Peptides against a protein of PDB entry 7BBL. Designs and how they scored, part 88

Target 1, 86 residues: chain A of PDB entry 7BBL
Amino acid sequence: IAQESLESQEQRARAALRERYLRSLLAMVGHQVSFTLHEGVRVAAHFGATDLDVANFYVSQLQTPIGVQAEALLRCSDIISYTFKP

## One batch from the design tools (peptide; made by RFdiffusion4, then SolubleMPNN)

Design b2_p27_8_s2 (from b2_p27_8, 13 letters changed)
Fold by OpenDDE base, seed 4:
Structure b2_p27_8_s2 (fold): chain B 86 residues (1-86), chain A 27 residues (1-27)
Amino acid sequence: as target 1 above (86 residues)
Amino acid sequence: SWTDGVAVTPEVRRLEAELEAIRAAFL
């Protein structure tokens, strides 16, 4: 009997995770998101867009400890975690 | 990237297209 290879199963699993992630990003667009950065720094910003390779987060109204930036770029590598309400 | 080897699905392609359009409009 034919059976799906382990590699194929892994590909489907990755695709499912990718889909869930992309849906989450779409749900995030235009909403305020709380980002946790290194050293316990937390910022809030309106999520505008992101690169598909998850390299950059383009945001607006970034509230940082040193002030508010109307437009800003957050590197994904600088982000530890984030939360938002759809 | 971490997405290398991901199976190509119509839904993923659609979602990526939407996000790319959003990015293009934002910039």
Scores: peptide ipSAE 0.513, ipTM 0.847, DockQ to the pose 0.754
Fold by OpenDDE base, seed 3:
Structure b2_p27_8_s2 (fold): chain B 86 residues (1-86), chain A 27 residues (1-27)
Amino acid sequence: as target 1 above (86 residues)
Amino acid sequence: SWTDGVAVTPEVRRLEAELEAIRAAFL
């Protein structure tokens, strides 16, 4: 009963998390997503694409407290959480 | 990156490729 190393177990766990994340991104494509930003700011936008390295979120029809921005870029570092209806 | 050292599975590669294609088409 050889057991895989702790490092291997952790790599599998991280791979699973990465896969789950990527699947969520794909599920969001073309859908309106609600983003929670810092200081309790919440915005909604249609998800277009993302940079996998930096995880910039390219969105459209960004609804902000001051109006709608046709095209916008949300940085991953600015996002606390997001939710959407698949 | 938090993905450094992560064993990349075929599924992860597939998903990343698909998302990259979407990004390329979007921009």
Scores: peptide ipSAE 0.519, ipTM 0.845, DockQ to the pose 0.742
Fold by OpenDDE base, seed 1:
Structure b2_p27_8_s2 (fold): chain B 86 residues (1-86), chain A 27 residues (1-27)
Amino acid sequence: as target 1 above (86 residues)
Amino acid sequence: SWTDGVAVTPEVRRLEAELEAIRAAFL
C-alpha cells in the first residue's frame, strides 16, 4: 500500500490554501474590502491589485480614521485579516 | 473560464493562470 508522504500532503494543503486565497482575490475585484490591521485598526478599501509573491495589497479609496486615501499600499505584514462580501 | 463575470485585467489573467497551474499540478 502506497501512502502519500508528509511532504506531499503538506504541499497539497498549501496548494489548496493558495487556490482558496487566489479565488478570494478574484472575487474581491470591484468590491470593498475590510482590513483588520494591528492595534485594533480597521480600514476599508477597494481592491486594486496585489503583489502575488509578497501579498501586498494595492488599494483605492482607503478609509482610515483620519481620512480617505485615494490610493494606498497595505503591506502584508500590516494585515491581520480581511473580509468582504462578494 | 475562471474569469467569467470578472473584468479582464492583467491581474485577473495572472491569477487565472496561477490557479490553472495549481490545478494541473494537483489534479
Scores: peptide ipSAE 0.030, ipTM 0.540, DockQ to the pose 0.068
Fold by OpenDDE base, seed 5:
Structure b2_p27_8_s2 (fold): chain B 86 residues (1-86), chain A 27 residues (1-27)
Amino acid sequence: as target 1 above (86 residues)
Amino acid sequence: SWTDGVAVTPEVRRLEAELEAIRAAFL
């Protein structure tokens, strides 16, 4: 069996990473997630849903340094990292 | 959905469909 081409290897790697990402999103549904945003801001919120085409995160009970927002929209571009307990 | 130029596999399509259904029910 011939060795897989570099292009094919890269495509499989990217597909695997995307699958892992999507599975992590599903695992977060209904859980409280801690988000690290720019300028060292950290917030916690219950993950509700995501808009895959525009990379929006719909969350509830967003805990910010200045209060709690019942419902909020987080843009993927605003998020540096996140953690949660599955 | 967002693909980032990645080839879509059947499993990826399934996962995206599940997430889309969750979004549709959430909003």
Scores: peptide ipSAE 0.525, ipTM 0.852, DockQ to the pose 0.610

Design b2_p27_8_s3 (from b2_p27_8, 12 letters changed)
Fold by OpenDDE base, seed 1:
Structure b2_p27_8_s3 (fold): chain B 86 residues (1-86), chain A 27 residues (1-27)
Amino acid sequence: as target 1 above (86 residues)
Amino acid sequence: SPWAGVAVTPEERRLEAELEAIRAAFL
């Protein structure tokens, strides 16, 4: 009978988005991800892990214009966007 | 955390724990 408050609705919506994000990260593990960086640079790498607080991306086989790095760290501040196939 | 201040559900805590374990094993 009583309607959920606006604040409660917003909390639920944010929680749903957060859960989807976390599940997406798990789905990303072991898959190749395409990262768009600054200055028009695009790289591809296999996703290994991420920091939940700092949002660092720990990756392997990072393909850059100048070669492949076996292991690398991509900071959130370096990333404009990313895509992957689940 | 980017969503600091938002209540964490039990499912989210489980997912975070799994991701943390993956991170710990990776590093």
Scores: peptide ipSAE 0.485, ipTM 0.843, DockQ to the pose 0.668
Fold by OpenDDE base, seed 3:
Structure b2_p27_8_s3 (fold): chain B 86 residues (1-86), chain A 27 residues (1-27)
Amino acid sequence: as target 1 above (86 residues)
Amino acid sequence: SPWAGVAVTPEERRLEAELEAIRAAFL
């Protein structure tokens, strides 16, 4: 039997990861999300939306070490990880 | 080519469309 090419296998794996990511974004809409940023900084915010081109996170009630910001924009490049309760 | 772009699946397109709609409504 012919084995699927390594490239094809990698394409499927990447697609699966992309889909998982997108589903997680949809799942967090309207929920408070905990974001881990660089240098161990953690913030919590209500997820509003995201743009797919720049991958910005539009959030509200951002809890930072210095207070709460009503509306904020988080750059995906600054986010190490995120967690939330579905 | 291992560095070739990943083909977007129909499911991914659907999910992206939903997210775009949410963004449009949010802003």
Scores: peptide ipSAE 0.483, ipTM 0.828, DockQ to the pose 0.508
Fold by OpenDDE base, seed 5:
Structure b2_p27_8_s3 (fold): chain B 86 residues (1-86), chain A 27 residues (1-27)
Amino acid sequence: as target 1 above (86 residues)
Amino acid sequence: SPWAGVAVTPEERRLEAELEAIRAAFL
Protein backbone atom coordinates (compact mmCIF):
# COMPACT_ATOMS: atom_id res chain seq x y z
CA ILE B 1 0.00 0.00 0.00
CA ALA B 2 1.45 3.31 -1.09
CA GLN B 3 2.01 5.82 1.70
CA GLU B 4 -0.03 8.99 1.32
CA SER B 5 1.83 12.22 0.61
CA LEU B 6 2.99 14.50 3.40
CA GLU B 7 0.51 17.12 2.21
CA SER B 8 -2.35 14.64 2.50
CA GLN B 9 -1.25 13.64 5.99
CA GLU B 10 -1.12 17.27 7.09
CA GLN B 11 -4.54 17.94 5.56
CA ARG B 12 -6.08 15.01 7.43
CA ALA B 13 -4.44 16.09 10.69
CA ARG B 14 -5.76 19.65 10.33
CA ALA B 15 -9.23 18.38 9.47
CA ALA B 16 -9.24 16.08 12.49
CA LEU B 17 -8.28 18.92 14.84
CA ARG B 18 -10.88 21.23 13.32
CA GLU B 19 -13.63 18.64 13.65
CA ARG B 20 -12.63 18.00 17.26
CA TYR B 21 -12.78 21.73 17.98
CA LEU B 22 -16.21 22.15 16.40
CA ARG B 23 -17.58 19.15 18.27
CA SER B 24 -16.25 20.59 21.52
CA LEU B 25 -18.10 23.84 20.83
CA LEU B 26 -21.35 21.95 20.29
CA ALA B 27 -20.75 20.05 23.52
CA MET B 28 -20.29 23.32 25.42
CA VAL B 29 -23.68 24.76 24.46
CA GLY B 30 -25.70 25.37 27.59
CA HIS B 31 -22.84 24.50 29.94
CA GLN B 32 -20.66 26.57 32.21
CA VAL B 33 -17.19 26.90 30.77
CA SER B 34 -13.99 28.02 32.44
CA PHE B 35 -11.90 30.28 30.25
CA THR B 36 -8.23 30.99 30.81
CA LEU B 37 -7.29 34.44 29.58
CA HIS B 38 -4.01 36.32 29.45
CA GLU B 39 -2.04 37.23 32.56
CA GLY B 40 -3.44 34.28 34.48
CA VAL B 41 -7.00 35.58 34.54
CA ARG B 42 -9.65 32.88 34.70
CA VAL B 43 -13.36 33.44 34.21
CA ALA B 44 -16.39 31.18 34.14
CA ALA B 45 -19.47 31.68 31.99
CA HIS B 46 -22.41 29.89 30.49
CA PHE B 47 -21.67 29.24 26.85
CA GLY B 48 -24.37 30.51 24.53
CA ALA B 49 -23.00 30.59 21.03
CA THR B 50 -19.98 31.18 18.85
CA ASP B 51 -19.68 33.46 15.86
CA LEU B 52 -17.34 31.31 13.81
CA ASP B 53 -16.41 33.86 11.15
CA VAL B 54 -15.30 36.45 13.72
CA ALA B 55 -14.43 33.89 16.40
CA ASN B 56 -16.53 35.58 19.08
CA PHE B 57 -17.94 33.73 22.07
CA TYR B 58 -21.34 34.90 23.28
CA VAL B 59 -21.72 34.01 26.94
CA SER B 60 -23.91 34.77 29.93
CA GLN B 61 -23.29 35.04 33.66
CA LEU B 62 -19.61 35.80 33.18
CA GLN B 63 -17.89 35.48 36.54
CA THR B 64 -14.88 37.77 36.70
CA PRO B 65 -12.60 38.79 39.59
CA ILE B 66 -14.54 42.06 39.88
CA GLY B 67 -18.08 40.76 39.50
CA VAL B 68 -20.62 39.02 37.30
CA GLN B 69 -21.65 40.26 33.87
CA ALA B 70 -25.07 39.11 32.74
CA GLU B 71 -24.09 39.17 29.08
CA ALA B 72 -20.62 39.30 27.61
CA LEU B 73 -18.60 38.86 24.46
CA LEU B 74 -15.26 37.06 24.56
CA ARG B 75 -12.90 37.26 21.62
CA CYS B 76 -11.06 34.12 20.61
CA SER B 77 -7.82 36.10 20.58
CA ASP B 78 -8.25 36.74 24.30
CA ILE B 79 -8.72 33.07 25.16
CA ILE B 80 -5.74 30.83 25.86
CA SER B 81 -7.73 27.73 26.79
CA TYR B 82 -11.05 26.50 28.13
CA THR B 83 -12.39 23.58 30.14
CA PHE B 84 -15.88 22.27 30.85
CA LYS B 85 -17.75 19.27 32.17
CA PRO B 86 -19.91 17.67 29.47
CA SER A 1 -13.36 30.09 11.04
CA PRO A 2 -10.19 29.76 13.11
CA TRP A 3 -8.81 27.58 10.31
CA ALA A 4 -8.20 30.01 7.49
CA GLY A 5 -6.70 28.51 4.36
CA VAL A 6 -7.69 24.93 5.18
CA ALA A 7 -10.08 23.01 2.96
CA VAL A 8 -13.40 22.45 4.71
CA THR A 9 -14.71 18.88 4.79
CA PRO A 10 -18.41 18.03 4.46
CA GLU A 11 -18.50 17.04 8.15
CA GLU A 12 -16.96 20.35 9.18
CA ARG A 13 -19.50 22.23 7.05
CA ARG A 14 -22.30 20.34 8.77
CA LEU A 15 -20.94 21.14 12.22
CA GLU A 16 -20.47 24.80 11.33
CA ALA A 17 -24.04 24.96 10.05
CA GLU A 18 -25.34 23.56 13.34
CA LEU A 19 -23.32 26.09 15.31
CA GLU A 20 -24.52 28.91 13.07
CA ALA A 21 -28.12 27.89 13.66
CA ILE A 22 -27.49 27.93 17.42
CA ARG A 23 -25.96 31.40 17.15
CA ALA A 24 -28.88 32.71 15.12
CA ALA A 25 -31.35 31.40 17.69
CA PHE A 26 -29.31 32.69 20.64
CA LEU A 27 -28.97 36.29 19.48
Scores: peptide ipSAE 0.486, ipTM 0.845, DockQ to the pose 0.547
Fold by OpenDDE base, seed 2:
Structure b2_p27_8_s3 (fold): chain B 86 residues (1-86), chain A 27 residues (1-27)
Amino acid sequence: as target 1 above (86 residues)
Amino acid sequence: SPWAGVAVTPEERRLEAELEAIRAAFL
């Protein structure tokens, strides 16, 4: 009986999560996305692009508690989660 | 990459290339 090693199983699981993440980024291009940030802050913005290495999110029409920014930059480290309608 | 240490599959490479193209066109 061929059994996949635990290491291989974990590798495939990590790869699956990464692929899911990348596909979600492609799916949200041009769409309004709701971002949950720290301290209970939630913002909405149109997703434009991302830097994969630095994990910067380039967005437009960022709706924040203090107003709307035509153009803005969010960092992956600032984001807890996001949701959008594909 | 946020996933340093994880082997990148051919599909992931393709997706990254598409996203990079989008970034290049956006900026």
Scores: peptide ipSAE 0.485, ipTM 0.844, DockQ to the pose 0.621; fails the geometry check

Design b2_p27_8_s4 (from b2_p27_8, 12 letters changed)
Fold by OpenDDE base, seed 1:
Structure b2_p27_8_s4 (fold): chain B 86 residues (1-86), chain A 27 residues (1-27)
Amino acid sequence: as target 1 above (86 residues)
Amino acid sequence: SWADGVEVTEEERRLEAELEAIRAAFL
């Protein structure tokens, strides 16, 4: 059969990466995630969901230096990095 | 093949739907 086009190969690669990312997000659900924010602020929260289009994290039990918030929204633009343990 | 790519994208769509369901349950 004909060789798959480069564009098709790239599409598959992007789709595979996206799938892996989404699976990772699913694995995070309900688990505590450590977020590193700007100015060296670090917070921990239980991951709920994301808005994949707007790039927001919806979390619960957000532990901040000034207290715990039952529910919160973290803007991806405010997040430098995050880690979690499955 | 292109079909493989379509299959992968459909799996992505499935995962997106699962995330949407989680979002709906959370919010």
Scores: peptide ipSAE 0.025, ipTM 0.467, DockQ to the pose 0.359; fails the geometry check
Fold by OpenDDE base, seed 4:
Structure b2_p27_8_s4 (fold): chain B 86 residues (1-86), chain A 27 residues (1-27)
Amino acid sequence: as target 1 above (86 residues)
Amino acid sequence: SWADGVEVTEEERRLEAELEAIRAAFL
């Protein structure tokens, strides 16, 4: 019985991770998400959408240390992690 | 499960990729 190549296994693994990521994005739509940014900055916002090509998160009611922004843009590259409850 | 909350980190993704690479090599 032919065994799947390492390359094929890696490809499946990458696809699975991508799927997990995309599922998380779908699950967080409309929910408040806690974002950890660089320099220990933590913010919370309602997730609207993301532009994967531009690598931007479009959020609303962004709670920052300096106040609340009704609408805001978070760059994916600025985000270390995020948590939410679906 | 997802119902308990989701945390996604860059480190987590890296770790998962590394773990999967290990599994692919040995399992």
Scores: peptide ipSAE 0.041, ipTM 0.534, DockQ to the pose 0.028
Fold by OpenDDE base, seed 5:
Structure b2_p27_8_s4 (fold): chain B 86 residues (1-86), chain A 27 residues (1-27)
Amino acid sequence: as target 1 above (86 residues)
Amino acid sequence: SWADGVEVTEEERRLEAELEAIRAAFL
């Protein structure tokens, strides 16, 4: 059988990652999310929404090492990863 | 499984940002 090109395989892999990401954005609404930030900082917050270009996360009850912030904006550039329970 | 939770990494966000930039070029 024919083997698809490496480029096509990479495209499919990228599409799969994108779908997973987009699905996560929908699933995390209203849930507490654990964010891993740079310099080993870990925070937890309730997810509100992202902006149109998904450059920022609007969150509430942000639990930081130094206290709780009622409302906050997390820039994607500050985030290494995040996890949550759907 | 999905029930175990999900992790989204910088790579996934980067991919989305790249795709968004592409979409923006067509708007």
Scores: peptide ipSAE 0.052, ipTM 0.561, DockQ to the pose 0.053; fails the geometry check
Fold by OpenDDE base, seed 3:
Structure b2_p27_8_s4 (fold): chain B 86 residues (1-86), chain A 27 residues (1-27)
Amino acid sequence: as target 1 above (86 residues)
Amino acid sequence: SWADGVEVTEEERRLEAELEAIRAAFL
C-alpha cells in the first residue's frame, strides 16, 4: 500500500510553512507592520507588496527614528522579524 | 526561514477559510 515517506512528509511540512508565510503576507496588505531589523533597529511601515523571488518588501510611510519616508524598499535579508495588527 | 515562525493572525485565518471555501465550491 502507499505510504508517505519521510521525505514527502518533510516536503509537505515545508510547503505548508511557505503557504502560511505567503498567506501572512497577503494578510498584511494595507496594514501597518512593525519590522525588526538588525542592530536593534525597529521601523513601522504600511505593507504594499513583496517581490517573492528577490524577497524585497515594498512599503510606504516608513517610520524610522529620523523621520518618515514615503516609499521604501526593505530587503528580507535585513529583516529579523515583523508583526502587525490584523 | 525566519518567516516560518510568524504567528498566524486572525486575518490570515479568515483568508485561509475564504480560500478553502472557494476551493471546495469551485475546484
Scores: peptide ipSAE 0.037, ipTM 0.516, DockQ to the pose 0.056

## One batch from the design tools (peptide; made by RFdiffusion4, then SolubleMPNN)

Design b2_p28_3_s2
Fold by OpenDDE base, seed 5:
Structure b2_p28_3_s2 (fold): chain B 86 residues (1-86), chain A 28 residues (1-28)
Amino acid sequence: as target 1 above (86 residues)
Amino acid sequence: SLAEAALRVRELEARLEAIRAEFLAAAA
C-alpha cells in the first residue's frame, strides 16, 4: 500500500544485519574455529557458545602454543579475527 | 515486514541463549 518510512527501512536493515550475525553464530556450533589474537598469536578451539551482548566466546579444547585448555573464555577484546569451516 | 524480522531475531537469540545456558551448565 503506502511506502514505508525511512525510519522503518532503517529498522528493517538493522534487523537484517542482526539476523545475519546470529545465523553466523549458529553456524559455528559444533565446529572448530581459528582465532587470531594479539601479538600474532593464533589459536584453535571448538565453539561452545557466545554472549549475545558482549560477544564473549565460550570454547572448548583451546589449542594454544603452550598446550590445550579444556574450557576457556575468549573476550571480544582479545580477538582480532576468526575463521571457520561451515 | 519489520515485525516478522523482529520475531526471527528473537527466535535466533533464544536458540543461542539456550546453547549458552547448556554449555555453562555442562562446564561443571
Scores: peptide ipSAE 0.586, ipTM 0.908, DockQ to the pose 0.953
Fold by OpenDDE base, seed 2:
Structure b2_p28_3_s2 (fold): chain B 86 residues (1-86), chain A 28 residues (1-28)
Amino acid sequence: as target 1 above (86 residues)
Amino acid sequence: SLAEAALRVRELEARLEAIRAEFLAAAA
């Protein structure tokens, strides 16, 4: 039987993971996201956009312990995890 | 196929890049 090479299989697997990630980002657009930052700090903000490489999060209405920021940038290095409801 | 998967990825990336551009333009 004709089978694709191991390299091709691995490339498709990587492509599938990338696609899943990108579709997740699209699903977040316009929705409120809960971010878990270092030292147990949790904030909520409306997702605006991201950089595809660095994964900077451009958000609006960021709710922090100090107050609300109309616009903000969250660096990937600041984020431990995040959740959202599509 | 891998070619089709690559195309889907490129299209998704293009959409997200456009969204980023629009967000930054609206904020500026």
Scores: peptide ipSAE 0.587, ipTM 0.909, DockQ to the pose 0.915
Fold by OpenDDE base, seed 4:
Structure b2_p28_3_s2 (fold): chain B 86 residues (1-86), chain A 28 residues (1-28)
Amino acid sequence: as target 1 above (86 residues)
Amino acid sequence: SLAEAALRVRELEARLEAIRAEFLAAAA
């Protein structure tokens, strides 16, 4: 009886996780996202786009403690967590 | 199948890449 290899199963699992991640990014596009940065700093911005690998976040209307930036780039390494409402 | 999953991933990535390109072009 033919059976899918363990390697193939793992590949499908990775693909499933990747798909879930990508779909969540797409769901974020155009919506305001709340980002938690270092030292408890929290900002809000409209999600515009992201890199697929490094996951840099390209945003607009970034509301920071020191002002609002029309356009900005948030490095994934600077982000502790984020939330959004679809 | 794995092939179908791969195709879905590629499609999603293509959509996101297009969105990124549009965003950067508009900001340039």
Scores: peptide ipSAE 0.587, ipTM 0.908, DockQ to the pose 0.922
Fold by OpenDDE base, seed 3:
Structure b2_p28_3_s2 (fold): chain B 86 residues (1-86), chain A 28 residues (1-28)
Amino acid sequence: as target 1 above (86 residues)
Amino acid sequence: SLAEAALRVRELEARLEAIRAEFLAAAA
């Protein structure tokens, strides 16, 4: 029985995590996402796209406490967490 | 296999990159 190397196993594990992440991003496409920002600020926006590296979120119809912004960019560093309904 | 996993990842990334490009083009 030929077994893959430890390095190969670790690479597959990383690939699995990456795949899960990417699939979750795709699942958000076309859906409204709720973002929790600093100081307890929560906003909702329609998911548009993301950067694969920095994970910046490009969104539309951003609902903020002071109104709705047609288009916006939410930097990963500004986001504490996010959730959505698939 | 690792090769298959890598291929799936690349395909997913390509889809997301296309979506990003389309979004930016529409927003311009």
Scores: peptide ipSAE 0.586, ipTM 0.908, DockQ to the pose 0.924

Design b2_p28_3_s3
Fold by OpenDDE base, seed 1:
Structure b2_p28_3_s3 (fold): chain B 86 residues (1-86), chain A 28 residues (1-28)
Amino acid sequence: as target 1 above (86 residues)
Amino acid sequence: SLAEAALRNRELEAELEAIRAAFLAAAA
């Protein structure tokens, strides 16, 4: 029986991880997400969409220390971490 | 198979792209 190459195994593993990532994004749609930014700033917003290369997060009802923005764009480089409840 | 996995991911990406497009259209 032909043994699957390491390269092929890695390709399938990457595909599986990609699927998990994509499904996670879909699960976030419409839900409030908590973002931790630089300097200890924490904000909450409803997830709207994201670029598939994870460059930007498009959100609505962004709650910041000084007010609420109806719509906003958060760059991945500005985000330290984020959490949400499906 | 890898081909099937790739196809499934393309479909998921298409759904997410449609969501992004709709979001941007609503914001414009």
Scores: peptide ipSAE 0.584, ipTM 0.910, DockQ to the pose 0.844
Fold by OpenDDE base, seed 5:
Structure b2_p28_3_s3 (fold): chain B 86 residues (1-86), chain A 28 residues (1-28)
Amino acid sequence: as target 1 above (86 residues)
Amino acid sequence: SLAEAALRNRELEAELEAIRAAFLAAAA
């Protein structure tokens, strides 16, 4: 019943959040994702892949207000949030 | 444990990295 140190508890919490994030990415594979960007811009695209560190999103069939891009790269810094249907 | 959690995350990351590699290879 030895209690974990505060640091240890924080480390486990971070690891758990990381796992949650990674599993959400895996669930995203092969699905269309809706991205909310800056200035209220919202786009939809088929998820292709992502960089684990920089969190760049490689997507296809990006639907923008002015048209569709066959392939595109969305920088994490440009993304406010995203949603998808598993 | 933290060690087990870290291992699980490394495995998940490996899967995602493989997907990224395959995606980029297919795009080339």
Scores: peptide ipSAE 0.586, ipTM 0.910, DockQ to the pose 0.859
Fold by OpenDDE base, seed 2:
Structure b2_p28_3_s3 (fold): chain B 86 residues (1-86), chain A 28 residues (1-28)
Amino acid sequence: as target 1 above (86 residues)
Amino acid sequence: SLAEAALRNRELEAELEAIRAAFLAAAA
């Protein structure tokens, strides 16, 4: 039988990683997410939606050190990492 | 197959796009 090319294997791997990412986003919908921002700042918010390309995070009930914002936008460039429990 | 994987991802993206649209509409 013919061996799948390395290029084809890489394409499938990328597709699989994309799927994992997308499914993770869906799992976040409606759940609280903890975001780690620059300088060690951590905030929590309910995930609302996101842009698939720019990765802007649209959230609600954003808990910050200075208070709670009903709605907010977090740019990907502002986020170091995030965690959540589906 | 790669084609099937691509199709699945398109469907997932469509769901997320719909969620984004709904969220923005509700926030407006």
Scores: peptide ipSAE 0.587, ipTM 0.910, DockQ to the pose 0.836
Fold by OpenDDE base, seed 3:
Structure b2_p28_3_s3 (fold): chain B 86 residues (1-86), chain A 28 residues (1-28)
Amino acid sequence: as target 1 above (86 residues)
Amino acid sequence: SLAEAALRNRELEAELEAIRAAFLAAAA
């Protein structure tokens, strides 16, 4: 049986990781996401969209300690982690 | 195959781009 080259295997692995990432983003569409920001600040927002490269999160109904922001942009640098229920 | 995987990813990216465009248009 012909064996796939190491380079080909690595290419497929990278493609698979990319697909996993992209599908994760799509899974967030239309759902509320919980974001953990600096200093343990946690906010919740409805996912709207994201950039594929920089991972800027375009969200709506951002619930913060000081109130709700109708529309907001969360940059990757501001986010420690995030979770959501598909 | 790699070609098939690449095609799938391009389609996923296109969907996400369309979503982004629609979101920004609605927010404008």
Scores: peptide ipSAE 0.584, ipTM 0.910, DockQ to the pose 0.834

Design b2_p28_5_s1 (from b2_p28_5, 13 letters changed)
Fold by OpenDDE base, seed 5:
Structure b2_p28_5_s1 (fold): chain B 86 residues (1-86), chain A 28 residues (1-28)
Amino acid sequence: as target 1 above (86 residues)
Amino acid sequence: SLAELQARFVAELEARIRELRALREALE
C-alpha cells in the first residue's frame, strides 16, 4: 500500500489546525466577544471580521471602560486573549 | 461598511475552509 511522506503528513496536520482556527472565526461572526487587552483591560464587542494577514479585528458596539464605540478596530497587538459564547 | 466587510469575510472564510478540506482529502 502507498505510504504518505512525513512532509505530506505534516502538511495535513497544519491544514487541519488552520481549518479549526478559521472555523472558530466563522463561529464568532455576529456574536458578542469578550477581549482581554493589556493592563488588565477587558472589553466586549460584536465580532464582524478580521484581516487574515494582520489579524485586525473589526467590531461593533465596543464596550470600553470609558464608553461605547459604534464601530472600532482592535489590533492584534492589543489583544491578549478573547472568548465568546457559541 | 462593516456589513459589507463582514459579508466578504464570511465568503472568504468559507472558501478557504473548503480549500483546506480538499487539500487534506487529496493528501489522504
Scores: peptide ipSAE 0.606, ipTM 0.916, DockQ to the pose 0.780
Fold by OpenDDE base, seed 1:
Structure b2_p28_5_s1 (fold): chain B 86 residues (1-86), chain A 28 residues (1-28)
Amino acid sequence: as target 1 above (86 residues)
Amino acid sequence: SLAELQARFVAELEARIRELRALREALE
């Protein structure tokens, strides 16, 4: 019986987590997402894409406390959390 | 455009997901 090495098992686990994350991003595409930013600021925007390397969020129709931006870039460093309704 | 960026992003996500699935399968 072939047995997976510990390293192999860990690699599969990491891959599974990564896939779950990527699927969540895919699920958000085209949907309105609520972002919680620093200082309790909450905004909503339609999710377009992210930069997988830098983790920038490219969004449209960003609803901010002071108005709506047609297109915007949200940096990962600005985001505490985000949620959306599938 | 943002729409084009989105389309490329989706394609990339789907490709990466397939790769990860293949990786896990190969490691099983």
Scores: peptide ipSAE 0.606, ipTM 0.916, DockQ to the pose 0.774
Fold by OpenDDE base, seed 2:
Structure b2_p28_5_s1 (fold): chain B 86 residues (1-86), chain A 28 residues (1-28)
Amino acid sequence: as target 1 above (86 residues)
Amino acid sequence: SLAELQARFVAELEARIRELRALREALE
């Protein structure tokens, strides 16, 4: 049995992690996600998509302290963390 | 529309995931 190099093992590991991340995004599609923003602001919205380059979150039904926004864009820089309930 | 964006996003994710699987399989 041929042994794979350490480099190939590392590459597979990186690929696996990337896939896991992408699958997590896929799993969130259409579901409500809770976002923690700056200054302690917490909002909830239905996840639609992200911009993979900038990691922008395109969401709908954004529940904010002042009301519900039908559609919104949340920049990665605005997000401290988020939680997803399957 | 957001719906269209979402659909394209899903398709892109699935394509990338398939590609990553293929890569891992090729490296096995």
Scores: peptide ipSAE 0.607, ipTM 0.916, DockQ to the pose 0.745; fails the geometry check
Fold by OpenDDE base, seed 4:
Structure b2_p28_5_s1 (fold): chain B 86 residues (1-86), chain A 28 residues (1-28)
Amino acid sequence: as target 1 above (86 residues)
Amino acid sequence: SLAELQARFVAELEARIRELRALREALE
């Protein structure tokens, strides 16, 4: 600790940031999330899971402008941002 | 099912978080 190298400190920092991200995903599980898509389209769905590498979102009760889908996949490339209430 | 996928996802997240904590502790 006292003589921790810069490289070691950087690794810890990266690990901390990754953990923070993963915890945010965990916090979203089972909650309704609002997604902002392209062209100003906004949808809401209950968050189930993601692909940690591709960041695809597997959701349920997806509320779209044309109706509700029981289960759906939202690709990362389709999403601009998302918000949720813990 | 989506429920099963969610359960596996949660388990994976929790495991990875534990690993990251262990990594940080090992680097101290």
Scores: peptide ipSAE 0.605, ipTM 0.915, DockQ to the pose 0.726

